# Ledger of designs, part 71: peptides against a protein of PDB entry 5VZU

Target 1, 271 residues: chain A of PDB entry 5VZU
Amino acid sequence: GRTLEDIFHEHMQELILMKFIYTSQYDNCLTYRRIYLPPSRPDDLIKPGLFKGTYGSHGLEIVMLSFHGRRARGTKITGDPNIPAGQQTVEIDLRHRIQLPDLENQRNFNELSRIVLEVRERVRQEQQEGGHEAGEGRGRQGPRESQPSPAQPRAEAPSKGPDGTPGEDGGEPGDAVAAAEQPAQCGQGQPFVLPVGVSSRNEDYPRTCRMCFYGTGLIAGHGFTSPERTPGVFILFDEDRFGFVWLELKSFSLYSRVQATFRNADAPSPQ

## One batch from the design tools (peptide; aimed at target 1 I83 L249)

Design b2_p29_5_s4 (made by RFdiffusion4, then SolubleMPNN; from b2_p29_5, 10 letters changed)
Fold by OpenDDE base, seed 3:
Structure b2_p29_5_s4 (fold): chain B 271 residues (1-271), chain A 29 residues (1-29)
Amino acid sequence: as target 1 above (271 residues)
Amino acid sequence: VFDDTPTNLTGFSLDPVQREDGLYVFEPP
């Protein structure tokens, strides 16, 4: 029987051949668009920029990581047969941190699935509630019919009513034990392992992560057919490496910073 | 500014090219 490795190898060869055919067809008429690196902000989780992604059999892809307030975005610079260049391959919600269990329970895919799906449900609820507040705020511009109700006269200021006694009720200040929000130990890396049954391109992924966030990944069939967003986990390993666990696909993509220095690639300062 | 022009081309993009005046990507026709 074909091993999973044989299937991945055959699919990789097919993808390389497809890439070669497509690139060779366009060699005479290559239009190039100028791109700019996202400006770095002090509040960015890591420096934005170009990352090399590994998508199993798809080979090496380039993704631009950018930050947009409480969201991060991975935009494809390199396209593939499923998802063209310029598409947002991953969207990360920096509001929704994923807490990974201990290393033993991280091997359990069902536990990770539970955690991610609980966060997905919270995100869905927040979107519904925020949609209601935005809906109700528009409804109350009922036309204020300015009926000019007539100026009924200034009835006089009646007098200083008297002495109501000072009730001494000495309500004890209930010690609101401010549950000391344990300072999220933002600095200590957690041991990291992929769940059993999650496929990686190689086993050479970082075994310690800083933090994880809820995100969605774009998937499609060949020719960008039936594109959909699937739930996943963005894993920050360090300043130069992040991963994405595609929950439904049971796959992991590792992204590593492109260490090349680019010239004249910074966005023009907004004048 | 990534012009959100959906490059309708379902296909492989070339790797970014460094030119003297900037960084460029293949824009599929």
Scores: peptide ipSAE 0.328, ipTM 0.749, DockQ to the pose 0.292
OpenDDE base, seeds 1, 2, 4, 5: peptide ipSAE 0.307, 0.303, 0.321, 0.273; ipTM 0.732, 0.738, 0.737, 0.704; seed 2 fails the geometry check

Design b2_p29_6 (made by RFdiffusion4)
Pose (drawn by RFdiffusion4):
Structure b2_p29_6 (pose): chain A 212 residues (1-129, 189-271), chain P 29 residues (1-29)
Amino acid sequence: GRTLEDIFHEHMQELILMKFIYTSQYDNCLTYRRIYLPPSRPDDLIKPGLFKGTYGSHGLEIVMLSFHGRRARGTKITGDPNIPAGQQTVEIDLRHRIQLPDLENQRNFNELSRIVLEVRERVRQEQQEGQPFVLPVGVSSRNEDYPRTCRMCFYGTGLIAGHGFTSPERTPGVFILFDEDRFGFVWLELKSFSLYSRVQATFRNADAPSPQ
Amino acid sequence: SEEEELEELLEELDEKHMEEYHEKYDAFL
């Protein structure tokens, strides 16, 4: 929904062109691999499926939310050269809820960082052996119409890599649930926010034979 | 051909991005 002008500034002009060129080399001679929608589950769930998400200069990407016990997974359906399609973009730890402060403390980025790194450390120890909402100051959000109220927050980690999916790594963050079908992820080390929203469209023949 | 020019352009852009961003996640610049 833009022209060469609105894009010729600049890093995204490049990424957009590469994509167009790369994908168009397929002239619709394509191979398709099967995917499934995730299993629904009652008590033990807060609703799975496909979501549209913001991935900075790569634009929106489609991510599938699925539940695997005390962890939720976000798997890329569409991706980018940094973190490709088919990878785990996010992992939400559902046993480590994070309390939301009043608006003024939400604004304080360092308080958020200290709190998140604390949980990361407690998690490392374990494994080794709705109210108003605002993003902290200094955290970018491509959307800006992110909901200003939220139901809850959890610790999570996102997967990052350089171009070519080089040296991928988990970075800490916080998952934010807004309503039944909108959620967010604050990328702590990137001071960036990704806003996700449910794909409302219905899909035929997409259920899996079983959870396994 | 137009196809060969588009392949060369893609290679140049890819090399540029490999040199500048192979150790950095650039999605949120």

Design b2_p29_6_s1 (made by RFdiffusion4, then SolubleMPNN; from b2_p29_6, 14 letters changed)
Fold by OpenDDE base, seed 5:
Structure b2_p29_6_s1 (fold): chain B 271 residues (1-271), chain A 29 residues (1-29)
Amino acid sequence: as target 1 above (271 residues)
Amino acid sequence: SEKEKLKKLLEEIEEKLKKEYSKVYSGFL
C-alpha cells in the first residue's frame, strides 16, 4: 500500500512539476498587470500593503493586505499551483476576536480548535439569520392593486397664528470632556506560542501578539480544484507582522511587510 | 516492559505520521 511518505513524495513531485509548467509559460508570453496599493484609512487595524507570507511547501508568496470595514483581506499577488494569483487567500472577520488562553494552554491544539470552532458556529448562525431577513422582505410585495379611492377634498385647516418669542435660554455648553478613550496603550502583548503539531516554516516567529481574530483561508487541489474555505486564526504581532493559523491543515503562515517603497503605486483618484 | 516499548514506538510512529500529513496539507495553501 502507499505509505504516507509515498503520498508526500508524489504530491511534492506533482507540485514541482506544476511550478515548472507555470514558470515555463513565462518564457513564451508575459502579461503585465499593474497593482495598486490600497489607500490607508485611519480605522485600519494596521497600514495596508504588501506582505511576504510563508505558504508551507510553496515557500514565500506576496500577499496584499487590505481592509474593508470590519473585514480584512489577504489577496495573492503571487500564486501557486493550488491557489492562483488574485485569489483571496485569507479573509479575516474583525468582528470576531479570538481570545488565546494562557501560554500553557496555547500549546494544546484541541483548545485552540475548540475556541475557533465555537466562533465559526457563531458566524454561521449570524449568516443564517441575516439571510432569512433578506429573504422575507422580498416576498410580500405582491402588487395589491389597491383601487384609487377618490380624493376626498382636504379641508383647509386654519392658519394658526404667530408670535412665540424665542427665549434665549443660554444653556452653558457643559464641557462634556469626552474622555478620549486613551487608545488602549499597546500593553505588553500576550505571550504567544504555536500549538503542538502546528507546522511553521520558521521557528523564528514573534513570541508575543497584540490580538487575534477569526478568519478563513482558501485551500484547493492542484489547478485550483475543489476550492474551499478552512477556518483559522489571524494573529496580529505588530504593525509589520501578522500570522495565520490554518487550523485543519495544522499550518502557520507568517507574513512580514515588504519594506520597499513603491513610487506611483497609489491607486489613481477616481476622477 | 516489551509492551511499554511497543506503546512508545506506536506513539512515535503516530507523531511522525501526523508531521508528514501536515507537510502534505501545507501544500494546499
Scores: peptide ipSAE 0.299, ipTM 0.704, DockQ to the pose 0.070
OpenDDE base, seeds 1, 2, 3, 4: peptide ipSAE 0.267, 0.280, 0.294, 0.039; ipTM 0.685, 0.692, 0.725, 0.593

Design b2_p29_6_s2 (made by RFdiffusion4, then SolubleMPNN; from b2_p29_6, 12 letters changed)
Fold by OpenDDE base, seed 1:
Structure b2_p29_6_s2 (fold): chain B 271 residues (1-271), chain A 29 residues (1-29)
Amino acid sequence: as target 1 above (271 residues)
Amino acid sequence: SEKEELRKLLEELEKKLREKYSNKYSAFD
């Protein structure tokens, strides 16, 4: 019988063949686009730049990590048979931090799923509420035909009316108990483990994480068919490493900074 | 031409592989 290893090798060979077929179709018509490194900002979670990662069976991918206010974005630099280059492979909502449970409960996929799906529902509610405010704001600009109502000069002045005594009603200031924002424990990294049943191609992932955020990953069939966003967790390990847990796929992608320095790769200053 | 025959074989193989890997999750298997 075929071993699991034989099946895996055959599968990998087919994916390599597909990649070869697609790349061979370019013939002599190659379009080169300059890639600019995003400018680093003081408020960036980590230095933006190029990261190398393993995306499932496609092997090594290059992703550009960039920051856009309260959002981070992973943009594919390398395409694969499913998702072409230039697509946003991951979108991270930096407003929605995920707190991982203790190390024992992190092994429970259903617990991680619960946490992520709860955050996903909050994000949906916020989008619906923001959509209603944007909808109501457009309705009230009926065309006020500003008829130029004439400048009638009504001057009338005078009436003096009298003394009403200011009652002293000393309304006690209700102590608004400021819900103590639990100080974001910025300091020591949390122990990290993948849930049971989440596949990692490499068991050599960081066993400590700094921060986790809600995000969505892009998935598609071959040839970019039926593209959709799937919920996941962005995991910041350190300045040079992050991961993404694809919740529905039960997969983990590890990304490591490309340490190569590129000359003249800086984005042109916004004029 | 041999180039055109090879192109057809690659297109047939691409079609077959695309059908096999039509699931968007196959990238993670």
Scores: peptide ipSAE 0.097, ipTM 0.648, DockQ to the pose 0.608
OpenDDE base, seeds 2, 3, 4, 5: peptide ipSAE 0.080, 0.096, 0.095, 0.090; ipTM 0.631, 0.650, 0.639, 0.633

Design b2_p29_6_s3 (made by RFdiffusion4, then SolubleMPNN; from b2_p29_6, 12 letters changed)
Fold by OpenDDE base, seed 1:
Structure b2_p29_6_s3 (fold): chain B 271 residues (1-271), chain A 29 residues (1-29)
Amino acid sequence: as target 1 above (271 residues)
Amino acid sequence: SKEEELKKLLEELEKKHKEKYSKVYSSFL
């Protein structure tokens, strides 16, 4: 029977042929747009910039990684038949760290799925609560008719009264047990393996990760049809490599820094 | 024209691709 590998190879061949036809049709009408590298900030998780990512059957794509406070963003620089260039392929919430289980339990897709979906539900609850506070705050600006109530001069009253009794009550200092914030174990990389049934184009991915975060990936049908955000895991391997596990798709994208230096690629200073 | 033939071939490939891979989640990336 056709293996998943046979289907994948056939799919790649079709995508390569379509890409060849697209490029051959547009040879005379290429629009070039300047790409600016985002400025690096001290608080950036890693240096922002261009990464080459694996997108299953689509092969290698170029993604710009940028940081926006407690969010990271991957933006497609190259598009495919599903998701065009300029779309946010991944959005990472750096507030929501994913703790991977031990190496044995990392092979269990259902365990990773549980962990990610529990974080997804927390993110959803926080968005609902923040939406409610923003909604209630707008309702109370009824028009303050600023009736100019006249400044009546209420002056005087002096009253004196005196006395002194110094009640001693020795309130015991309640030990505020400072909930020890478990020190973010920033240190040693954790052993990393993909769950069984998560496809990687290459089995040569880093077997140790520094940290993981909750994120969402953009998926769409051919021609950018029915675009949606799917839950996933951002895996930071090192300064030059990260991954994204597309949970629902059971796919893994490996991203590696483009080591090319670009002249005059710095973002214009915000005027 | 050769361009129109390639365009038509592409439209046919896109259609067949959409039909064939509509259930292959790894195609939606």
Scores: peptide ipSAE 0.228, ipTM 0.796, DockQ to the pose 0.453
OpenDDE base, seeds 2, 3, 4, 5: peptide ipSAE 0.130, 0.134, 0.118, 0.116; ipTM 0.719, 0.705, 0.699, 0.689; seed 4 fails the geometry check

Design b2_p29_6_s4 (made by RFdiffusion4, then SolubleMPNN; from b2_p29_6, 13 letters changed)
Fold by OpenDDE base, seed 3:
Structure b2_p29_6_s4 (fold): chain B 271 residues (1-271), chain A 29 residues (1-29)
Amino acid sequence: as target 1 above (271 residues)
Amino acid sequence: SEKEKLKELLEEIEKKLKEKYSKTYSAFL
């Protein structure tokens, strides 16, 4: 019978062949576009920039990380046979933190699945509620036919008088104890392990994480067929490393900052 | 030409691969 190794080698040969076919199709008309690094903002979770990511059997790909208010985005700079360059491989919702359980319960894939699916449902409810508010506001501007109602001169009703009793009621300023937003505890790094049955390209991933967020990953068939967004977890390890757990695919991608400094790679200042 | 024959072969292989993976509900990364 075919071994798991034989199936893996056949699949890898097909992916290499697909990559070769796509590369050879471009031989007649390559368009090069300049890529600019995203501007860094003080409120960015980490410095934006280029990361090298692991994509299972596809191997190493280059992703641009950028921040867009309370959203982060990973954009493919390199494409593969499934997802072309320029696609948003991951979208992260920085409003929706994922709380990982203790290290023992992190091994349970069903527990992680429960936590992620509960957050996905909250995100879906918030999108439905925000859609209703935007819908109701447009309906009421029926065209008020400006019937020119004639200018009847409303009479000057007289200025009644003066009685100035100075009620001194010194309402004590109730100390609105501003609930001090507890400074977001720069959470001591939590022990991190992948759930049982989640595959990584290697076992050399950080065993401590700073924080996690809900996100979605883009998945597709070969030639970008039937593209869809799947739920996942963004794991921030440090300033230079993050991960993404593809929940439905039971896969983990590790991303590490490209340490190369690029001259003249900053976006031109808007004049 | 040999280049045209190679192009036709690559197009045939690409078609067969697309047909193979379209039948698998396998979404990939």
Scores: peptide ipSAE 0.162, ipTM 0.604, DockQ to the pose 0.349
OpenDDE base, seeds 1, 2, 4, 5: peptide ipSAE 0.109, 0.103, 0.133, 0.097; ipTM 0.684, 0.640, 0.673, 0.643

Design b2_p29_7 (made by RFdiffusion4)
Pose (drawn by RFdiffusion4):
Formats: C-alpha cells, sequence, structure tokens
Structure b2_p29_7 (pose): chain A 212 residues (1-129, 189-271), chain P 29 residues (1-29)
C-alpha cells in the first residue's frame, strides 16, 4: 500500500526489492509442503493458531502459536532472510510469569531489563541442575496502536540471526498477553516490540492427525 | 489444506548480490 517514494528510504526499499525479485523468479512453479493447524486443549491453553506479527523492516510475518506443555512456541509460516520460514521465532516459558508494575515502572527500561535478566538466570539454574500497559521508554514499536491494557506477562526468548540465517541465537524477552487474540514480545537486546494479532480466517482440511 | 511454499525460503547464495542487513538493524530501524 505504498509507492517507490515511501520505500526509497531505504533499508526496507532494498529488502522489498530482493523479495520481489526472488519470489517472482518462481513464476508460480512452486513446491508446497504440508503444514497443519495446532491442536486445541482445554485447561492447558490460552488459544493456538495463526497470527499476523510485526517483524520490523521485514514487515508483517505470519507466525503460528502452539502449546507444548509449560512452553508456547511461535513458528514462522512466512519469514525473512534473517530468520527464515519454518523456524522457531519465539519460545514462551509459561511457568515464569512476570509481574507488571504500575505505569511509571513499566516506563523504566532498566527495571524491565534487570527483572528479565533475573528470570533468565533462574531459568538457567533450573535447567542446568487486566491492568494498564505501556512500553518502556526507548523501546520501538512499528504498530503504536498496541493495546494499553494487558492480562499477563511471561519470560520468553526469541531467535535472532544475521543475514543468511547466520549464527542464530536466543535472546531474552518478555511475552505480553493483551486479549484472547492479541499478544506481544519485547525483544530486550534490540529494544524493540513485536505486536501479533490472530488470523481470523477459517481453514478447511488443516487439522493434524494427532499431536505427534 | 494448508501448505508452505518453497518461495518463502531464501537461498543465501542466490540473494548474496543484494544488500545485507542484520536482524538488529531491521528491528530497530
Amino acid sequence: GRTLEDIFHEHMQELILMKFIYTSQYDNCLTYRRIYLPPSRPDDLIKPGLFKGTYGSHGLEIVMLSFHGRRARGTKITGDPNIPAGQQTVEIDLRHRIQLPDLENQRNFNELSRIVLEVRERVRQEQQEGQPFVLPVGVSSRNEDYPRTCRMCFYGTGLIAGHGFTSPERTPGVFILFDEDRFGFVWLELKSFSLYSRVQATFRNADAPSPQ
Amino acid sequence: SLYRSNDLYYNPEKIAHFPHYTFEETMTA
């Protein structure tokens, strides 16, 4: 929904062109691989499926939320040269809730960082052996109309890599649940916010034979 | 039925001639 002008500034102009060129080389001669929608589950769930998400200059990407015990997984359906389609973009630790402070403490980025890194450390120890909401100051959000109320937060990690999916790594962050079908992820080391929203469309023949 | 297309995946060798940006640069731009 933009022209060459609104894009010619600039890193996105380049990424958008590369995508157009690259994808159009297929001239609709394409191979397709099967995917399934995730299993629903009662008590042990807060609702799976496809979501539209903001991935900075790459624009929106489609991400599938699925539940695997005390962890939720975000898997890329569409992706980008940094973190491709099919990868795990996010992992939410559902046993490590994070309490939300009043608005003034939410604004303090370092408080958020200290709190998140604390949980990261407690997690490393374990594995080794709604109210008003605002983003902290200095955290970017492409959306800006992110909901200002939220139901809860959890520790999670996101996958990052350089161009070409080089040296991918988990970085700490915090998952934010707004309502039944909108959630967010603060990328701590990037001071960046990704806002996700449910794909409302209904899909035929998409259920899996089983969880396995 | 839902399928994932192969054009959703980028081959680094095929796109090496385009400008490259890190994930940090794209998320904080």

Design b2_p29_7_s1 (made by RFdiffusion4, then SolubleMPNN; from b2_p29_7, 16 letters changed)
Fold by OpenDDE base, seed 1:
Structure b2_p29_7_s1 (fold): chain B 271 residues (1-271), chain A 29 residues (1-29)
Amino acid sequence: as target 1 above (271 residues)
Amino acid sequence: PLYLPSSELFDPEKISHFPKYSIEESLTS
């Protein structure tokens, strides 16, 4: 049987051959577009910017990481035969933290799958509830016939007198059940290992992660056919490295910050 | 400024003649 590694190797050879044929035989003029780096915000999980990553069988890609409130996005800067440049390769929900189990249970793919799918279901429910509120709010703009409410005379409410009987209602102090804010252990790195059966091109990934979040990745066939969002886990390793576990694909992509400084790459200030 | 190739390099019409790869095929092989 072919290994996943063999399949990835064959597919990489095919992609390289396609790129070679395309560049060598069709005399294709390369059009270049200007890329602007997103501005950094104080509340950004890490500094936004360019990351180089391994996308499964597709080889090296460049992704721009940006933050949008409670969402992070990886935007493809390099396209491939499946997904064109400019697509959001990953979307991260920073509201939905994934708590990884201990190192022994992290090796269990089914446990990770369970955790991710439970979060996916919560996200789906929240979207359905929010969709209903938005739907009901539009229906009630029936024409408010502004019937001129007749000026009902201000009846002077009579000053009822001061009968000050002090009812000693000894209201028991209701025990404020302090909702135990589970301390967002935001800061402590935990041991990290890929589940058994998750393919990585390189076993040289960080063995400690800071935090994980639910996310979705974009997958498609050649020519951007049948594009869909697949569930996954965004893994923050450090300021310069993150990963994405593609749950259904059983693959891991490692992204590392591009250390090159680009002059005049900042977005123009909105005038 | 940073300049990168456009997505037009991977126009579905231009690549339609290449072998089609499905991610599903990679999982079933």
Scores: peptide ipSAE 0.026, ipTM 0.516, DockQ to the pose 0.515
OpenDDE base, seeds 2, 3, 4, 5: peptide ipSAE 0.018, 0.005, 0.018, 0.017; ipTM 0.526, 0.431, 0.524, 0.481

Design b2_p29_7_s2 (made by RFdiffusion4, then SolubleMPNN; from b2_p29_7, 17 letters changed)
Fold by OpenDDE base, seed 4:
Structure b2_p29_7_s2 (fold): chain B 271 residues (1-271), chain A 29 residues (1-29)
Amino acid sequence: as target 1 above (271 residues)
Amino acid sequence: PLYLPSSELFDPEKIKHFPQYSIRESLTS
């Protein structure tokens, strides 16, 4: 039988060969697309930007994290044999916070699975309900043949006089219940551990998390065949680090901010 | 079939559990 090392070496040789073929095809018209950093907004969960996947020494994955209202997106900057550059590797629903259990129960994969799958069903229900509202609104534009009703001459009703006494109805100033800006609780980070059976290529992941959200990751076969969304957990560790737990794959991906400053990388101001 | 993210290509354990992620299928298709 092949050892894990044999499988690894063979697979790495194939990847190197693929990269070599793609780069050594001198006749390949390499189309370069300029990438702009997404504009930062005050309401962004963290500063948007480039993050490096820390999948060990052999994998360089660069993703762009961006915020889109109640959604966050990880867009692949580096393509791979399965998922081309520009695809959304992760899509995060910022409406659906995942509450992790205590540290002991976080080791239970089945508990995490239950929590994530319950949120997935809520998201599906919300999508079905929102789909029905959008469907019903289109049905009622039957063509009202607006028959041109003839312009009956509106008689000049006489200008009755001005004597509207200003009733001082002292409408009590309705207490604008100042929606207490719940102070952005810089909530003390919750202790974090991966469930048993979730593999991480890097055991050096943050042991505290700030927030977790429901999300979906993109998976596909080679050549981007049969692309699917798989459920997972987005884990915000800090301003510069996030993770994604791929539930069905039982894997964890850690992403760290690229600290490099890029000149002229800002998106052009919308004119 | 569940296909791993490309990062997981470099994990021998993941390759073993998800043989459909092998690059061989992409070279033969």
Scores: peptide ipSAE 0.016, ipTM 0.556, DockQ to the pose 0.074
OpenDDE base, seeds 1, 2, 3, 5: peptide ipSAE 0.017, 0.014, 0.017, 0.015; ipTM 0.509, 0.542, 0.587, 0.493; seeds 1, 3, 5 fail the geometry check

Design b2_p29_7_s3 (made by RFdiffusion4, then SolubleMPNN; from b2_p29_7, 15 letters changed)
Fold by OpenDDE base, seed 1:
Structure b2_p29_7_s3 (fold): chain B 271 residues (1-271), chain A 29 residues (1-29)
Amino acid sequence: as target 1 above (271 residues)
Amino acid sequence: PLYLPSSELFDPEKIAHFPKYSHAEALTA
C-alpha cells in the first residue's frame, strides 16, 4: 500500500513539476510586481514587514504583515496552488484579545475552541449592530423640502423664578468602589503550548507568548476554489515571530521575520 | 469539499482527497 510518506513524496514531486513547467514554459509571461513594505507606525503591535512561514510544504512561504488601525493583515507574497499571491491569508482583529488559560488547560483543544468561538459570536454581533446603524442613516435623505426660514422668536425675558428653600438632606455618598479593571499587563509573557491534536511541523516553536488575538484565516481548494475564512488565533511571540492556530483545521503556522534589508522597498510617500 | 490554507502543513491524508493539480490550476497559482 502507499504510505503517507509515499503520498507526500508524490505530491511534492507534482508541485515541483508544476512549478517547473510554469516557470520554464511561461517565464516570459511572468509579471513581476514591485512590493513595497508598509510604513511603520508607533502604534503598530510589532514592526510591519516580511515574514517567512516555517511550515511551507510548497517551498518558501512569504507573508507581509501590516497594520490597519484595529486590524492586522497577513498578505501572501508567495502564492500556492490553493491561494494566489496578494490574498489575505490571515486577518487579525486587534480589538478581540484571546486570553489563554493555564498550560494544563491550553492542552485542551475544546477549551481553546470554546474561547475562540465565543469571540467569533461577539464579532458577528458587533458586525450586525454596526450594519443596522449604517442602514438607517441612508434612509433619511428624503428631499429636504426647503422649509421657509422660521421667524426669529423674540427673546422673551427670563422670568425670575422664586426662592425655593434649601432642603438639607445629607444623603451619605455610598462609596461605589469602581473595581478598576487593571489594564491587562500587555508586557508579561505567558507560557504557551499547542493544544493536543494541533499539528505543527516542528515542536520547535516559542514556549512563551506575549499576547493572542482573534483572527480568521483564508482556506481554499486548488485553483482558489470556494475560498472561505476559518476562525483562528494569532499568537504574538516576540518582535520577529508570530503564529496562527487554524482552529477547524487543527494546524499551527509559525512565521519568522525576514532579516534581509531591502533597499528602496519603502512605499512612495503619498503625494 | 476539503479546503486547505496555504499556510497549512502538508497533510498527506488531506491532500489525498484533492484531485491532482491541473495545468490550469498550477497556472493560477
Scores: peptide ipSAE 0.019, ipTM 0.538, DockQ to the pose 0.073
OpenDDE base, seeds 2, 3, 4, 5: peptide ipSAE 0.019, 0.020, 0.016, 0.019; ipTM 0.618, 0.560, 0.562, 0.538; seeds 3, 4, 5 fail the geometry check

Design b2_p29_7_s4 (made by RFdiffusion4, then SolubleMPNN; from b2_p29_7, 16 letters changed)
Fold by OpenDDE base, seed 3:
Structure b2_p29_7_s4 (fold): chain B 271 residues (1-271), chain A 29 residues (1-29)
Amino acid sequence: as target 1 above (271 residues)
Amino acid sequence: PLYLPSSELFDPEKIAHFPKFSIEESLTS
């Protein structure tokens, strides 16, 4: 049988060949677009920007990480034969934190799968409920035909009934001590290991993670055929590194910040 | 400024003659 290394090598050769063919076949007539870096906000999980990653069989890629309220987005800057540049390779739901088990149970793929699929079902339920509220709110603006209801006569204001004494029943408000769930100490990194059977191109990934979130990744065939969103885990390692576990594909992608500074790469301020 | 190739380089019509490959098929074989 072919090894995983053989598969990765063959696909890297194919990717390089495809890139060579399209760049050479069109006599190097390439259209270039300007890329602007996303603005940083104080509430961003980490500084937004460019990250270099390894994606499965496609090798080195560049992704732009940006924050959009309670969502984060990885946008492909480099396209590949499956997914064009400008597509959202990952979408992260910052409302849905994934709690990894202890290090012993992290090797169990079925445990990670269970945790992720439970969060996926919650996300689906919230989307269905929010869709119903938006639907019901539009239905009630039926045109109220203003039928002129006839002027029913002003019934007279009945008189001031008497001074019922306020009974002082001083019911002590029971101090429901809302146990402030101490926000789980977000500060100490958790030991991290990939589940058995999750493929990584590089075994040199961070062995400690800061936090994880539910997300979806984009997968497609060559030529962007049958594009779909697959469930996964966004793993924040540190300020400069994150990963994505593709759950159904049993693969891991590691992304590291591009340390290069780009002059005049900021979006023009909206005038 | 950062300039990168257009996504039109990966137009399905332009690459339709390339081998079709599924990442799922490669990981399950």
Scores: peptide ipSAE 0.024, ipTM 0.536, DockQ to the pose 0.537
OpenDDE base, seeds 1, 2, 4, 5: peptide ipSAE 0.016, 0.007, 0.020, 0.014; ipTM 0.472, 0.430, 0.514, 0.465; seed 1 fails the geometry check

Design b2_p29_8 (made by RFdiffusion4)
Pose (drawn by RFdiffusion4):
Structure b2_p29_8 (pose): chain A 212 residues (1-129, 189-271), chain P 29 residues (1-29)
Amino acid sequence: GRTLEDIFHEHMQELILMKFIYTSQYDNCLTYRRIYLPPSRPDDLIKPGLFKGTYGSHGLEIVMLSFHGRRARGTKITGDPNIPAGQQTVEIDLRHRIQLPDLENQRNFNELSRIVLEVRERVRQEQQEGQPFVLPVGVSSRNEDYPRTCRMCFYGTGLIAGHGFTSPERTPGVFILFDEDRFGFVWLELKSFSLYSRVQATFRNADAPSPQ
Amino acid sequence: QDAAITREQLEANRAAMEADYQAWMAAAE
């Protein structure tokens, strides 16, 4: 929904062109691989499926939320040269809820960082052996109309890599649940916010034979 | 992830966050 002008500034102009060129080299001679929608589950769930998400200068990407015990997974359906389609973009630890402060403390980025790194450390120890909401100051959000109220938060990690999916790594963050079908992820080391929203469209023949 | 954010910027942010967190923990001790 833009022209060559609104894009010719600039890193996105490049990424958008590469994509157009690259994808169009297929001339619709394409191979398709099977995917499934995730299993629904009662008590042990807060609702799976496809979501549209903001991935900075790459624009929106489609991500699938699925539940695997005390962890939720976000798997890329569409992706980018940094973190490709088919990868785990996010992992939400559902046993480590993070309490939300009043608005003024939510604004304080370092408080959020200290709190998140604290949970990361507790998690490393374990494994080794709604109210008003605002983003902290200094955290970017492409959306800006992110909901100002939220139901809960959890520790999670996102997967990052340089161009070419080079040296991928987990970085700490915090998952934010807004309503039944909108959620967010604060990328702590990037001071960046990704806002996700449910894909409302209904899909035929997409259920999996079983959880396995 | 946002490709507009460089690796150098990422390292710098990560180092600052770690330094702040370690110093806060040490102060409590």

